# Peptides against a protein of PDB entry 5Z08: the designs that were tried, part 76

Target 1, 168 residues: chain A of PDB entry 5Z08
Amino acid sequence: RQKDEWAKKTSSLMKQLDWFIGEHLGAMLAAEELGGPVVGELMEIDPDDLSAGFNAHGKLKKATSQPDLDRRQRRIDDIWGPQDEQGQAHKRKRGADEALAASAEMRDLIEQLMNKLVEAGGDNSATYVEIPRESAAARFLVRSKVAMFHPNDARRLRLVDFGRDLDD
Target 2, 222 residues: chain B of PDB entry 5Z08
Amino acid sequence: GLPRLIDAIEEASKIPAKRRQTPIKPTIEKLTTHLYTHGASPDSLLRLADLLTLRNHLDQASLAAITRNLYPSSTVSDEVVLRFIGALGHGQLKPTLALQALFLRWLVMVYHLLENPGVLGQVYGVLFDLLDTAAIRPQLCHLLALVTRRKHVRPFRIQAILTLSRQTGGDPNLTGLLRVFKNYYPEIIVGDATKGRASAFKHPDPQWRQHLDEIQQRRSEA

## One batch from the design tools (peptide; made by RFdiffusion4, then SolubleMPNN)

Design b2_p13_2_s1 (from b2_p13_2, 5 letters changed)
Fold by OpenDDE base, seed 2:
Order: structure tokens, then sequence, then C-alpha cells
Structure b2_p13_2_s1 (fold): chain B 168 residues (1-168), chain C 222 residues (1-222), chain A 13 residues (1-13)
């Protein structure tokens, strides 16, 4: 009985997580991968203020038109800027495809992390997943304090074991 | 006047709330109203800094309210700055991390009024070593962005912030601070840690700034 | 008892 209730609650939580990934998180992660805002930390960052940096006196530098910053800002503007009607449909489709890709990456990463944690049988050294890149998904899980990188290898990611801290 | 209000709060701060003969809230409200209207003199700032940073029986809401209304009418002395810096970190005698974040925010907002901005550079190590404390990191990075000079950008600190940036999944405040470091040493390889979004370190409260400017202007006309 | 994570794997599968 209690096991069945727990299984039902876990299944419900997973469905909610899958829904959240598909409906919200995937699009936000895709936006981050494309150079948009970081998920979970809505710091109002003016890109112009970021580009300007701080001078030796701690004052905001005047935005020097660094060409590479213009490309990143153009990318942000290309993603979020008011585009004319014809460009919007292709961008919406591309954005939807990127959101689907980000959702799939997040789902796969979560699955791998969970599987490794189960397979490890309590050995924390065996709980690491090898990640091919520091994706927006991986970074999000770390910022959310759900996952941790290996201290010496950023290609290794593990879930935070919340269960052990309850039994100690 | 302001000194008498501070006297009353200092005396009340020595006594547990349940043992006070009179509620302190009305006196705190009078103090915060006075601070909002007139600001605090250097002497009053020092006394208020002690009330805010030393362990006493004042409630967190009262301490936060005083901090949010801590408008300097003049300059901010090194002694006042050092009280707030000394209140940072972990320990039972330290203010809460929420109050510490407010103190750091305050230091950012009054940075231009410091009698000696170099005092923060002298305690740079103390500030830098607290970057692992997530609750104060946003304001701490902002303050460090203002304070950082070439002499502070050392190889061990570059490595420390890169490591911490990785461990935090690319905290935008750390990325912002790394960009400040790179302004002094363009050759710093920031790798993937700076590919993410950085903090702009915008002024934390434009309305507070405007009100501070009004208080400062009234002093220049007197 | 399937660990919380096995139930999660089964729900993601």
Amino acid sequence: as target 1 above (168 residues)
Amino acid sequence: as target 2 above (222 residues)
Amino acid sequence: KPTRYEALRLALA
C-alpha cells in the first residue's frame, strides 16, 4: 500500500516534470543556448552594460562597439527582437525545433543522472554521468542545486543525493 | 532629534523584546522616517552601524528597515565601512545572511560617498573568500566589481573564481566579475565560464539613488 | 522497494 502510493506520487511528479520540461523549460533552455537569458536567475542584465564592463575606477565603460558583441547582441535581437512577419515564421519554427531539442536533451540528461544514481547502490563515485558538453540543461541542474559537477572534471555530473542527508 | 532616537533604540536593544516596557516599533518607525527625510550624519552612521552589526535583541525586520533607510547625509567613514565588512561571513555572532546581503547592497549604493574607497581594496581578500556563500554572492560580486584593481587580479583568485563558476553552473555574477578581471588582464583564459550570461551590475535601486542624491544636494546648499 | 529513481525511470520510459 505505501509503496503503491509512493509509486503513484513519483509517477505524478515525473509527469509534472515532463510537462514542465516540454511546456516551459525546453524553450527557456533553448533561449539560453542561443544566447538568451539564463534559466532560474532572471537578473536584469542590460547587454549593453555587460559589453561596456567596468573601467579601472569601477565605472561602467562606454559600450565600445566590439564587433563580436554586436554579433551576440544581433543573435539576441534575432531571437527576441521584433522581426518582420516573414522572418517570424521561420524563427518560430527554428525556435520550436530548438526547444524540442533542448527538452529532449534535458529529459535524457535527467534519465541518465537518475539511472546512474540507482545503479551506484550508494557509491557516490559511481553516480557520475559523462556529459559531452556543458549544456544549458546541465548548467540549469547545477544552478538549481539538483546536480553537481565533479570537482576536478566538468565532464562528470551527478545528482545531489538528498536521500542520504535524511538518514544521517 | 536623531541622536535621541538612537539612544532609545540602543537602550532597547540591550533588552529582550518580551522584557521591554514599551514596544520598539514606534521608535524604529520614527527613526526610519527621520533617516528618509534628513539622512544620517557620520556620527549617527557609526552608531547605527554598531546597532546593525553587533549582536543585540533587535528583530530582523527592524534591522532591515534601518538598513533600507540608511541614507548618508555626508560621507561614509572607513570605520563605518569596516563595521559592515566585519559583520560578513558565517558565525553565531554574525548578522543573518539576509542582512549581510543588505549591507553589501548598501555599500554598493554608497560607494561614491566613501571617504576612502581604498579601504575596501585593503579588505579585498576577506570579501573574495566569501564568494562561495550563495546568499550574498550577487551583491558581493557587484561590490567586488567596483573595488577590483589590477593588484587584486592574482592567478590564485582567477583560478578560484573559474572553479567556483564551474561548480555553480555559470553563476552570472561570477561571470560578470571574471569580465572585470579580464579588463585588467585580457589574456585571461576564461574558457566556458564566460560563455554564459554575465551580470551587468546595474544600480540595485534607482529610486534609492535618486532619494540619496536629493539628501546630498540639500547638504551642499546648507 | 524500487528506489525513487527506479520509479522515475519507469515514469520517463
Scores: peptide ipSAE 0.015, ipTM 0.424, DockQ to the pose 0.161; fails the geometry check
Fold by OpenDDE base, seed 5:
Structure b2_p13_2_s1 (fold): chain B 168 residues (1-168), chain C 222 residues (1-222), chain A 13 residues (1-13)
Amino acid sequence: as target 1 above (168 residues)
Amino acid sequence: as target 2 above (222 residues)
Amino acid sequence: KPTRYEALRLALA
């Protein structure tokens, strides 16, 4: 009974999390990757704002070609390039694609973090996930105090185990 | 005039609200109205800084209202600045972190009126060591962005910001401060910490700025 | 008691 209630609650929470990632968080994370508002500071990001471009200061930029932008930043410049009519449709599509990519990255990261925590069997040293980059997803989890970086290696991320601190 | 209003508030600040014979709110409103209309002289600023920074029986709303209307009519002395800096951090005698954030915001907004901007550079370490305090970090980073000079950009501070940036998941205010540091030392490897959003450190209140300019102009015409 | 995480793994499975 309690196990089933817990399983149902967990399933419900996971569905809610998946929904939240897909409907809200993905777009916000995409905006952050795009140089937009940091998730938790600005809650209102219009998807249309995701199509217009963010400057290095998190403001909507007019498309200025800066050459050395990272692959996502190039996608950003492509998303935020000059608004001709064909460009707007491509921008909206690319904004949606970036939101989907951010959602997928967040889901994958959460899954990896959870799996490592389960596999570690209580060994905190084994709970770290190797992250290829400091993503908006990783940063969000750290800001939210859901995850933490390894003190000596920012490529290693783990979930904060709130359960252990209660049993000790 | 303003001195008499300050006198009344100073006396009231010594007494718990429940033991006051008269409500202080009308006097606070008169003071804030006067400050909004005329600004505060250097002497009045010092007295108000003491009221804002020293532990007394004034309520937080009154202290915040005074701070929001703390328009200098002229310059801001080092002594006034040091009162506000001395009020920062943790401690039973310190103002609330919310009020400290307002003080830092005020210092940002009046930075151009400081008699000696170098005074903030002298207390740079004190300001820098408070970066871990999340509640004041946005305004603190903005102030540090204004104050930072090449002499302040030291390896240990670079590393401290980088570490704190990781621990905070890339706080955009810290990223903004790192960019300021990088302007002095382009060779600073900030890694992925600067790839994220950085604060632009824009003026926190354009309307307040405009009103300050109007107060300052009236003095130049007198 | 299955750890919070075992139940999560079971709910994700």
Scores: peptide ipSAE 0.016, ipTM 0.452, DockQ to the pose 0.167; fails the geometry check
Fold by OpenDDE base, seed 4:
Structure b2_p13_2_s1 (fold): chain B 168 residues (1-168), chain C 222 residues (1-222), chain A 13 residues (1-13)
Amino acid sequence: as target 1 above (168 residues)
Amino acid sequence: as target 2 above (222 residues)
Amino acid sequence: KPTRYEALRLALA
């Protein structure tokens, strides 16, 4: 009986989490990956304000062309660039695709984290998932205090075990 | 005048709300109205800083209302600054973290009126060590962004921000502060911590600034 | 007690 109620509650929570990821969180994470607002911070930061470093004259001097910085700057420019009508439809589609990708990444990351926690059998060293990048998904989980990075390796992420603290 | 209002509030602050013969709210409203209209002199600022930072029987709403109307009519002394800095952090005798955030916001907004801006640079370590306190971090990063000079940008502080940024999932305020550090040392490898969104550290309240400027202008004409 | 995460894995499966 209690196990069945727990299983039902857990199933319900997972369905709610999956819904939340798909309907809300994925889009917000995609926005964060694209250089948008950080999830959970209601910072109405005007895009014009992001370019305004403290220097009113601060043209961000060309940061040295690491190709990946140029891609992100292009993404920022693609997000905030001039609204031509044809650009808006392509931008909306790209935004939807990025939201779906972010949702999938979050789901996969949560699944991996949970699987590793179960497989570790209480060994905290075995609970780490290797993450290919510091994604918005990973950052969100850490910010939410659901996950933590390895102290010495930011490529390793694990779930916070809330269960142990209840038996003390 | 303002001194008499402060006297009345100081006396009331010594007494628990349930034991006061008269409601303090009307006196607080008179004080805040006076502050809004005329600002506070350096002497009045010091007295108000004590009321705001020392443990007393004033309610949080009253303390917040005073802080929101704490317009300097002139300069802000080192002593006033140090009272607010001393009130920061964890402890039973310290103001609430919400009130501390208002103090930090106030220091940001009056930074240009400090008699000695260097005083904040002297207590830089104290401010920096509070960055782990999430409730005050936004305002603290903003203040540190104003205060930071080359002498403060040290390898251990760079590493501390990088570590804390990872632990917080890339807090934009920390990213903003790290960008300020990078302005002094462009060679700082910030890694993925600066690839995220950074706070722009805009003025927290443009209307408050405008009103402060009006109060300051009246002093220059007197 | 099944860890919250075992229950989660079972619910995602």
Scores: peptide ipSAE 0.015, ipTM 0.440, DockQ to the pose 0.170; fails the geometry check
Fold by OpenDDE base, seed 3:
Structure b2_p13_2_s1 (fold): chain B 168 residues (1-168), chain C 222 residues (1-222), chain A 13 residues (1-13)
Amino acid sequence: as target 1 above (168 residues)
Amino acid sequence: as target 2 above (222 residues)
Amino acid sequence: KPTRYEALRLALA
């Protein structure tokens, strides 16, 4: 009974988290990767606003078309580049694609972190996930105190084991 | 002389401590005493930089002792600087992060003796990309504060520091570096991240500086 | 403990 209620509550919370990641957090993380506001300071970023990019004052700017540069560098160029008119439709699609990519990255990272925590069997040294980059997703988890970097290696991220700290 | 001491340490560094016929500690003490008294020539600095930065069988205490006594008697070459920069970061072949922090501190303290201060500007990206490494961040921010020029203050680096500042809960060293960036671009919105305490980037060791000045003064008289 | 993260993985999958 208690286990089933706990499983239901956990499932409900995860559905809410997944919804929040897909509907809101992905866009906000995408905004952060593109040089917009950091997640937690601005809660309401419309995906349409992401497409417009952000000016030097953190306000929306109009996006230009260059394809293959590192997403961070593209976003900075989108923030600091000239405001040309024609790019709006390509911008909306790009903003949506970036929000989807950020959502996927966050989901994947959470999954990896959780899997490593389960697999480690209580060995804190084995709970680290290797991250290819310090993403907005990784940063959000650290700022939220949900995850922490390895003290000697910022490429290694682990979940904070709140359950162990409560039993001690 | 200093070259003979370096020769002995180089040979000993190739051999595991348990297999050495003679203890290295007395030779390290002679080296550090010599360095404290006379400093290191450019040639000796290069050899010592290799001993400090390349993987060998010297113990961490010996490496730290050499680094703490690494007084240049003259200038510091680009090659010496690049050895220390190349030793930074994560990897099995790299020195410990504690030793890397000492190298960065050393570079800060000898910055005014560099033959070409521009060399650090050329490797600015390498240094900047290590800011996430907490163990070296204080000294790294100090070095970057000295090295930073307008050309280095790029939007991606501004964003990276802002991001890292938020992750670290407003590390005073990052706040200090952001203030340096803001000096070049006053329009940089640093938000609440700069309202916190910033590092003043004071000289790490005033006594070491004074002793370095004494060693350097003897060179100008020769 | 393990069942929570498995349930989470299954919910995110």
Scores: peptide ipSAE 0.015, ipTM 0.300, DockQ to the pose 0.080; fails the geometry check

Design b2_p13_2_s2 (from b2_p13_2, 5 letters changed)
Fold by OpenDDE base, seed 5:
Formats: structure tokens, C-alpha cells, sequence
Structure b2_p13_2_s2 (fold): chain B 168 residues (1-168), chain C 222 residues (1-222), chain A 13 residues (1-13)
């Protein structure tokens, strides 16, 4: 009975999480990856408000030295650059594509973190996922106190085990 | 007069200290005393900016002493500003980071005397890209706090500061700069970084300000 | 005590 209720609750929460990632969080994470606002406790940033706020100031002249900014940051000028009408549709599409990519990255990261937790069988040392980069998704999970980095290795991320107190 | 003192120092700056026939320290002291008493004209400021920013044989203590007494008697030209900005960063031909920090501090203290404050806005990117340089970061953030306008607050810069803030464990100067950014875009969420201790970017030297005001006042009466 | 999933939900709410 308790296992079934837990399974149902877990399933419901996963569905809600998936919905939240797809509908809201993905866009916000994409905005963060693009150097926008960090997703904090106040999640009320309308992605459209973010786009509207930055649209007016698009003419940054090309600074000559391309620092090796991560591919997503190079797209900032493409996303936030001056909107000609045809550019708006392409920018909206690019923004949507980045939101989808961020959503997928978050989903994948959560899945990996959860799988490692289950596989570890209570060994905290085995619960770490190696992350290729410090993503907005990873940072969000850490800020939300859902995940934590390894104290000595910022490339290792694990879920906070809230459940250890349940089996004891 | 001041031009002759600068001439003597310029000539001495071409020669290694061990090969100088006369010690330069007395001339530096005369220069700094003159600067403290009368300030520097725009022409003198340009010449002094060259002495401070170009590689020469002047010792660091002398350069620092000149910088600490670099009171403008009038305005500060774009050319003078650009000399100091051009001296920033890493490189064998660049001044020491300690001296660069003094230059940035000076720019903060004379910001209100710039002929064209917009010149700093034009080189905003150059300044911003130096934020990773810890030795100059405090003064650089202060200068950026003065210079920042809405046009400079871009997503990539927001992210860069946030990333650097994380890497530095929440440098209060970066937090202060983020607050300035947030004034232009209130929707910027900086999480715990804004809850942390932020620099208020107070005037670096109130006594220096007061003395500058006295020098500037004498010009208005002349 | 909120389950791990409840904590995640609360962190996302």
C-alpha cells in the first residue's frame, strides 16, 4: 500500500515536473544560458517580458575579439540583436529552440541524477553524475537545494538525499 | 614651472636608474608638490599620462606618487582617459596591476571632470573584459558602476558577472555591479548574490576629493 | 518529512 501510494505520488510529481520544465523552466534556463536573469525564488519572469526588456538595446557593435564564449553565448547577439520583422520570426524560433534544448538538458540531467541515486543503493559516493559543463540546469538544481556539487569536484553533481531520514 | 619638471622626468625616464647622473627623486618630489598645490593642466595631464602608462625606467614608487597627486586643474580630455584605459590588462609593456588599480581609482575620482564621460561608455567592453583580473576588480567595478547605462546591460554581461561571482565566492564588488545592472533591468534575478554583501562604491578618498575641489575652485576664480 | 520528490516539487513551486 505505502509503496503504491509512493509510486503514484512519484509518478504524479514527475508528470508535474515534466510539465513545468516544458512550459516554464526551459525558457528561463535558456534565458540564463543566454546571460539573462538567473532563475531564483521568484519565478514570475515572463519569457516575453525578458525578450521585450532586452529588445530595445540590440545594437551592440561587434567587439572584434571573439572570446571563446560557449556556443550558446554567441547566440545572444542573434537572439537579442535588432529585430527586423523577418528577424523576429527567426529569433522567436531560435528562442523556442533554445528553450527546448534547455528543457531537454534539464530532463536528461534529472534522469541521470535519479538513476544514479537508485543505482547507488545508499552509497553517497556512487550518486554523483559527471556533468560536462556547469549548465543553467545544474546551477538551478543547486540553487534550489535539490542537488549539490562534490566538495572537491564541481564536475560531479548529486541529488540531495532527503530520503535518508525516511529509512532510518 | 611644471613643464620643465615634466621635461626633466621624461628625459630621466629614458635612462636606467643606475646610469642617471642625478637622482630623480628630488625632481619627482618637486613635481608632486607642484601637482598638489596647483594641479595639472590638460597638456600636463597628457604628458603625465604618457609617463605613467608607457614603459620607461621610472620606479613604481615614483609612478604611484605622481598618480596619487594627479589633480586636474581643469577638465580631463578623452585622450588622457584613453591612455589610462590603454594601459590596463596583462602584458610586458603594460604597467603593473597595482599601478593600474591606481589609474582606475583616479578615473573614478575625476569622473565628474571628464570632458566627455561618454568615452568610457565607448570602451565599456574593454573595461568589462578585465573583471576577471582580481587585482583591479574593486576599482574596475566602481568605475563600471559609474559608466554603466542601459545599453551596456546585456545578457552575456549579466551571465559573465554571475559566473564570475560564483567563481569568486560572491565578490562584493561584483554584487554591487549587479545591483547597478538591476537598476536598469529589475527583472534580473541574481539569487543569493544580491542578498550578499555589496560594495556601496563610496568615494575612494574623501580628502583627495576635497583637495581636488579646492584646486578646481581656484580655477573658477581666475 | 517531505519526500525527495516533495522537496523537488517545493523547490520548483
Amino acid sequence: as target 1 above (168 residues)
Amino acid sequence: as target 2 above (222 residues)
Amino acid sequence: KPTRYEALRLALE
Scores: peptide ipSAE 0.016, ipTM 0.276, DockQ to the pose 0.055; fails the geometry check
Fold by OpenDDE base, seed 3:
Structure b2_p13_2_s2 (fold): chain B 168 residues (1-168), chain C 222 residues (1-222), chain A 13 residues (1-13)
Amino acid sequence: as target 1 above (168 residues)
Amino acid sequence: as target 2 above (222 residues)
Amino acid sequence: KPTRYEALRLALE
């Protein structure tokens, strides 16, 4: 009975998490990766506020720096630029693709973090996942105090073990 | 001397750890011991900045150990500063964010030794645009608190901090930086963002400061 | 043994 209730609760929480990642968090993480606002902890971003385009006057002047920053900024301008009718469909599609990519990255990262925690069998040193980059997903988890970086290597991320702090 | 140690590490940094004929750790230990005892000259600082900021085969522990012992024996040039600033952000070729946080901490601790403190003011925008990066935000806010002048306190930056503060649930470092902004423009309406706990931006390492002062004094006597 | 996450993914599908 208790195992079945736990399984049901876990399944329900995972469905809610997957929904939250797909419907809200993915878009927010994509916005952050593209140089948009950093989404904090439980910000109820009203979906309607995401539709309120950042006003055009925040022209980041083209500093002639490295081509990759310019590509991301162009992507932001492409996603958040004024909604002219024909450009909207391509912008929406690109925004949706970036949100899907961010959602997939977050899901994969959570998966790896959880798997390492299980495999470590209580050894905190073995719970670290090697991350290829600091993604918006990784930053979000750290900011939310769900994950932490290795003290000596920010390419290593682990889940915060909330269970140990309760037993001490 | 220090130049020979740097030469050996530069050569070793070109080779993957598994292919090195000799372990690099003993050479790193000699380097860090030398840096702790004597500090680094401007020329040595530039070479070490390149080792720390450019992608190579040195391990993160070695890079962190060098950074923790990076005592300037003299001044810090604009070129050295710009190497560390150029290493900031999320690029694949950039150092880890943990190492970037150590670089920012170092810049805070050596700020008074900069040949031209104005160089940081020139790159203020680059630093400010990185506030979204949570891993470096504490040290970045501290550095910005030192660098900020009236010319940098612009309406768009005020609004950016306010927005980011809301998004982070009132990060104490952002609140601290916003208080610095308010010192230049007391009329800034900071709302609830300043009601929270603010960082005092205390010196990150008093022992490191004391040891730096000892190294700097030995040069003035020579 | 399906990884706990594969089991989770399968439970989400």
Scores: peptide ipSAE 0.013, ipTM 0.277, DockQ to the pose 0.031
Fold by OpenDDE base, seed 2:
Structure b2_p13_2_s2 (fold): chain B 168 residues (1-168), chain C 222 residues (1-222), chain A 13 residues (1-13)
Amino acid sequence: as target 1 above (168 residues)
Amino acid sequence: as target 2 above (222 residues)
Amino acid sequence: KPTRYEALRLALE
């Protein structure tokens, strides 16, 4: 009985997580990959203020039009800027495709992380997943304190085992 | 006047709240009102810094209220700065991390009023070693962004930020600090640690700044 | 009994 209730609760939670990934998180991760805001950090950062850097007195330098900033700002403007009419459908489709890709990447990463944790049988050294790149998905899991990188290898990611602390 | 209010709060701070004959809240409100209207002199700032940083029986809400109204009427001495720096980190005798974050925010907002901005550069190592403390990291990175000079940008600190940035999933505040470091050494390979959003380190409270400027202007006219 | 993680895997499939 209790195990069945736990299984049902876990299944329900996973469905909610899958829904959240598909409906909300995927789009936010796609925005981050495209140079938009970082998921979970409502930092009102004006990228223009950062690009300006700090002078010797700690004051913001005047934004020198550095060409690389123009590219990143263009990406942000391309994602969040006022959509002129004709580019909207292609941008929406591309945005939807990127959101779907980000959702798929997050689902796959979570699955791999969980599988490794189960397979490891309590050996923390065996719980690491090799990631091909530091994706927005990987970074999000680390920021949320759900995952951690290997101390010496940023290509190795594992889940934080919250369960071990309960059995000790 | 302000000294008498501080005297009353100092005496009350020695006594547990349950053993006080009179509630301290009305006196705290008078103090914060006075600070908001007139600011604090250098001598008053030092006394208030001790009240804020030393372990006493004042409640966290009162300490936070004093900190939020801690407008300097003139300059901020090295001694006042060092009281707040000494209060940072983990320990049973130290203020809460929430209060420490308010102190760091305050130091950012009054940085231009320091008698000797170089004092923060002298304690740079102490500040830098606290970057792993997530609760104070945003304000700490902002302060370090103001304080950092070429002499502070060392290979071991670059590596420490890079490592911590990876471990935090690219904390924007750390990315912002790395950009400050790169301004002194453009050849620094920041790699994937800069692919994230960086903090702009904007002024934490524009209204507080405006009110501070008004208090400072009254001093120049006197 | 499937571990919490096996149940999760099955829910993600």
Scores: peptide ipSAE 0.013, ipTM 0.486, DockQ to the pose 0.121; fails the geometry check
Fold by OpenDDE base, seed 4:
Structure b2_p13_2_s2 (fold): chain B 168 residues (1-168), chain C 222 residues (1-222), chain A 13 residues (1-13)
Amino acid sequence: as target 1 above (168 residues)
Amino acid sequence: as target 2 above (222 residues)
Amino acid sequence: KPTRYEALRLALE
């Protein structure tokens, strides 16, 4: 009985998570990957203002055109720049494709993390998933305190085991 | 005048709300109205800093209201700054983290009025060590962005921010602070931690700034 | 025993 209730609850939570990933989180993660806002922080950040830093009077320094800034500004301009009509359809399609890709990446990452946790049989050293890159998905899981990076290797990610803290 | 209002609030702050003979809210409203209209002198700022930072029986809403209206009419002394810095971090005697965030925001907004901006540079380590406190990190990073000089950008602090950035999933405020560090040492390898969106550290409240400028202008004409 | 993964996959399908 309790196992069946737990299984049903887990299934329900997973369905809700999948829905949340598909409907909301994927688009937000895609925006983050494209240099948009970090998920949960709707800060109006002008990246150019950031790179410029502040003078001693709290005024933004003029951004010295560093090439990496130009690339980010292009990405921001690509995200927020004037949309010509033909560019809008392509941009919408690209945005949808990126959201789908981000959703798939998040699903796959969660899947791998859960599998490793089950396979490890309580060995924390065996619970790490090798991630090819620090994705928005990985960052989100860490930020939400659902996952943790290996202390010595940022390519290794594991789920936080919340069950142990209840028994101690 | 403002001193009498502060006197009344200081006395009320010693007494639990349930034991006060007179409601404090009307006095707080008079204080905040006065502060909004005239600002606070250096002496009044010190007294208000003590009210805001020391444990007393004032409610959080009143403390927040005072902080939101804490317009300096003049300069901000080192002593006032140090009261607010001393109130930061974890501890039963310290203000709430929400109030600490307001203090840090205030310090950002009045940074140009500090009698000695170097005082914040002297306590840089204290501020930096609080970066792990998520509730105050946004305002703390903004303040550190203003305060940071070359002497503060040390390898151990670079590594600390990089580590914390990974642990926080690339907090934009930490990324912003790393960019400030990189301005002093362009050779800093920030890796993927800087690929994310950074905070611009814009002025937290343009209307507050404008009103502060009006208060400061009136003093210069007197 | 279906791995938590198989259960998750089945729940997501």
Scores: peptide ipSAE 0.014, ipTM 0.494, DockQ to the pose 0.038; fails the geometry check

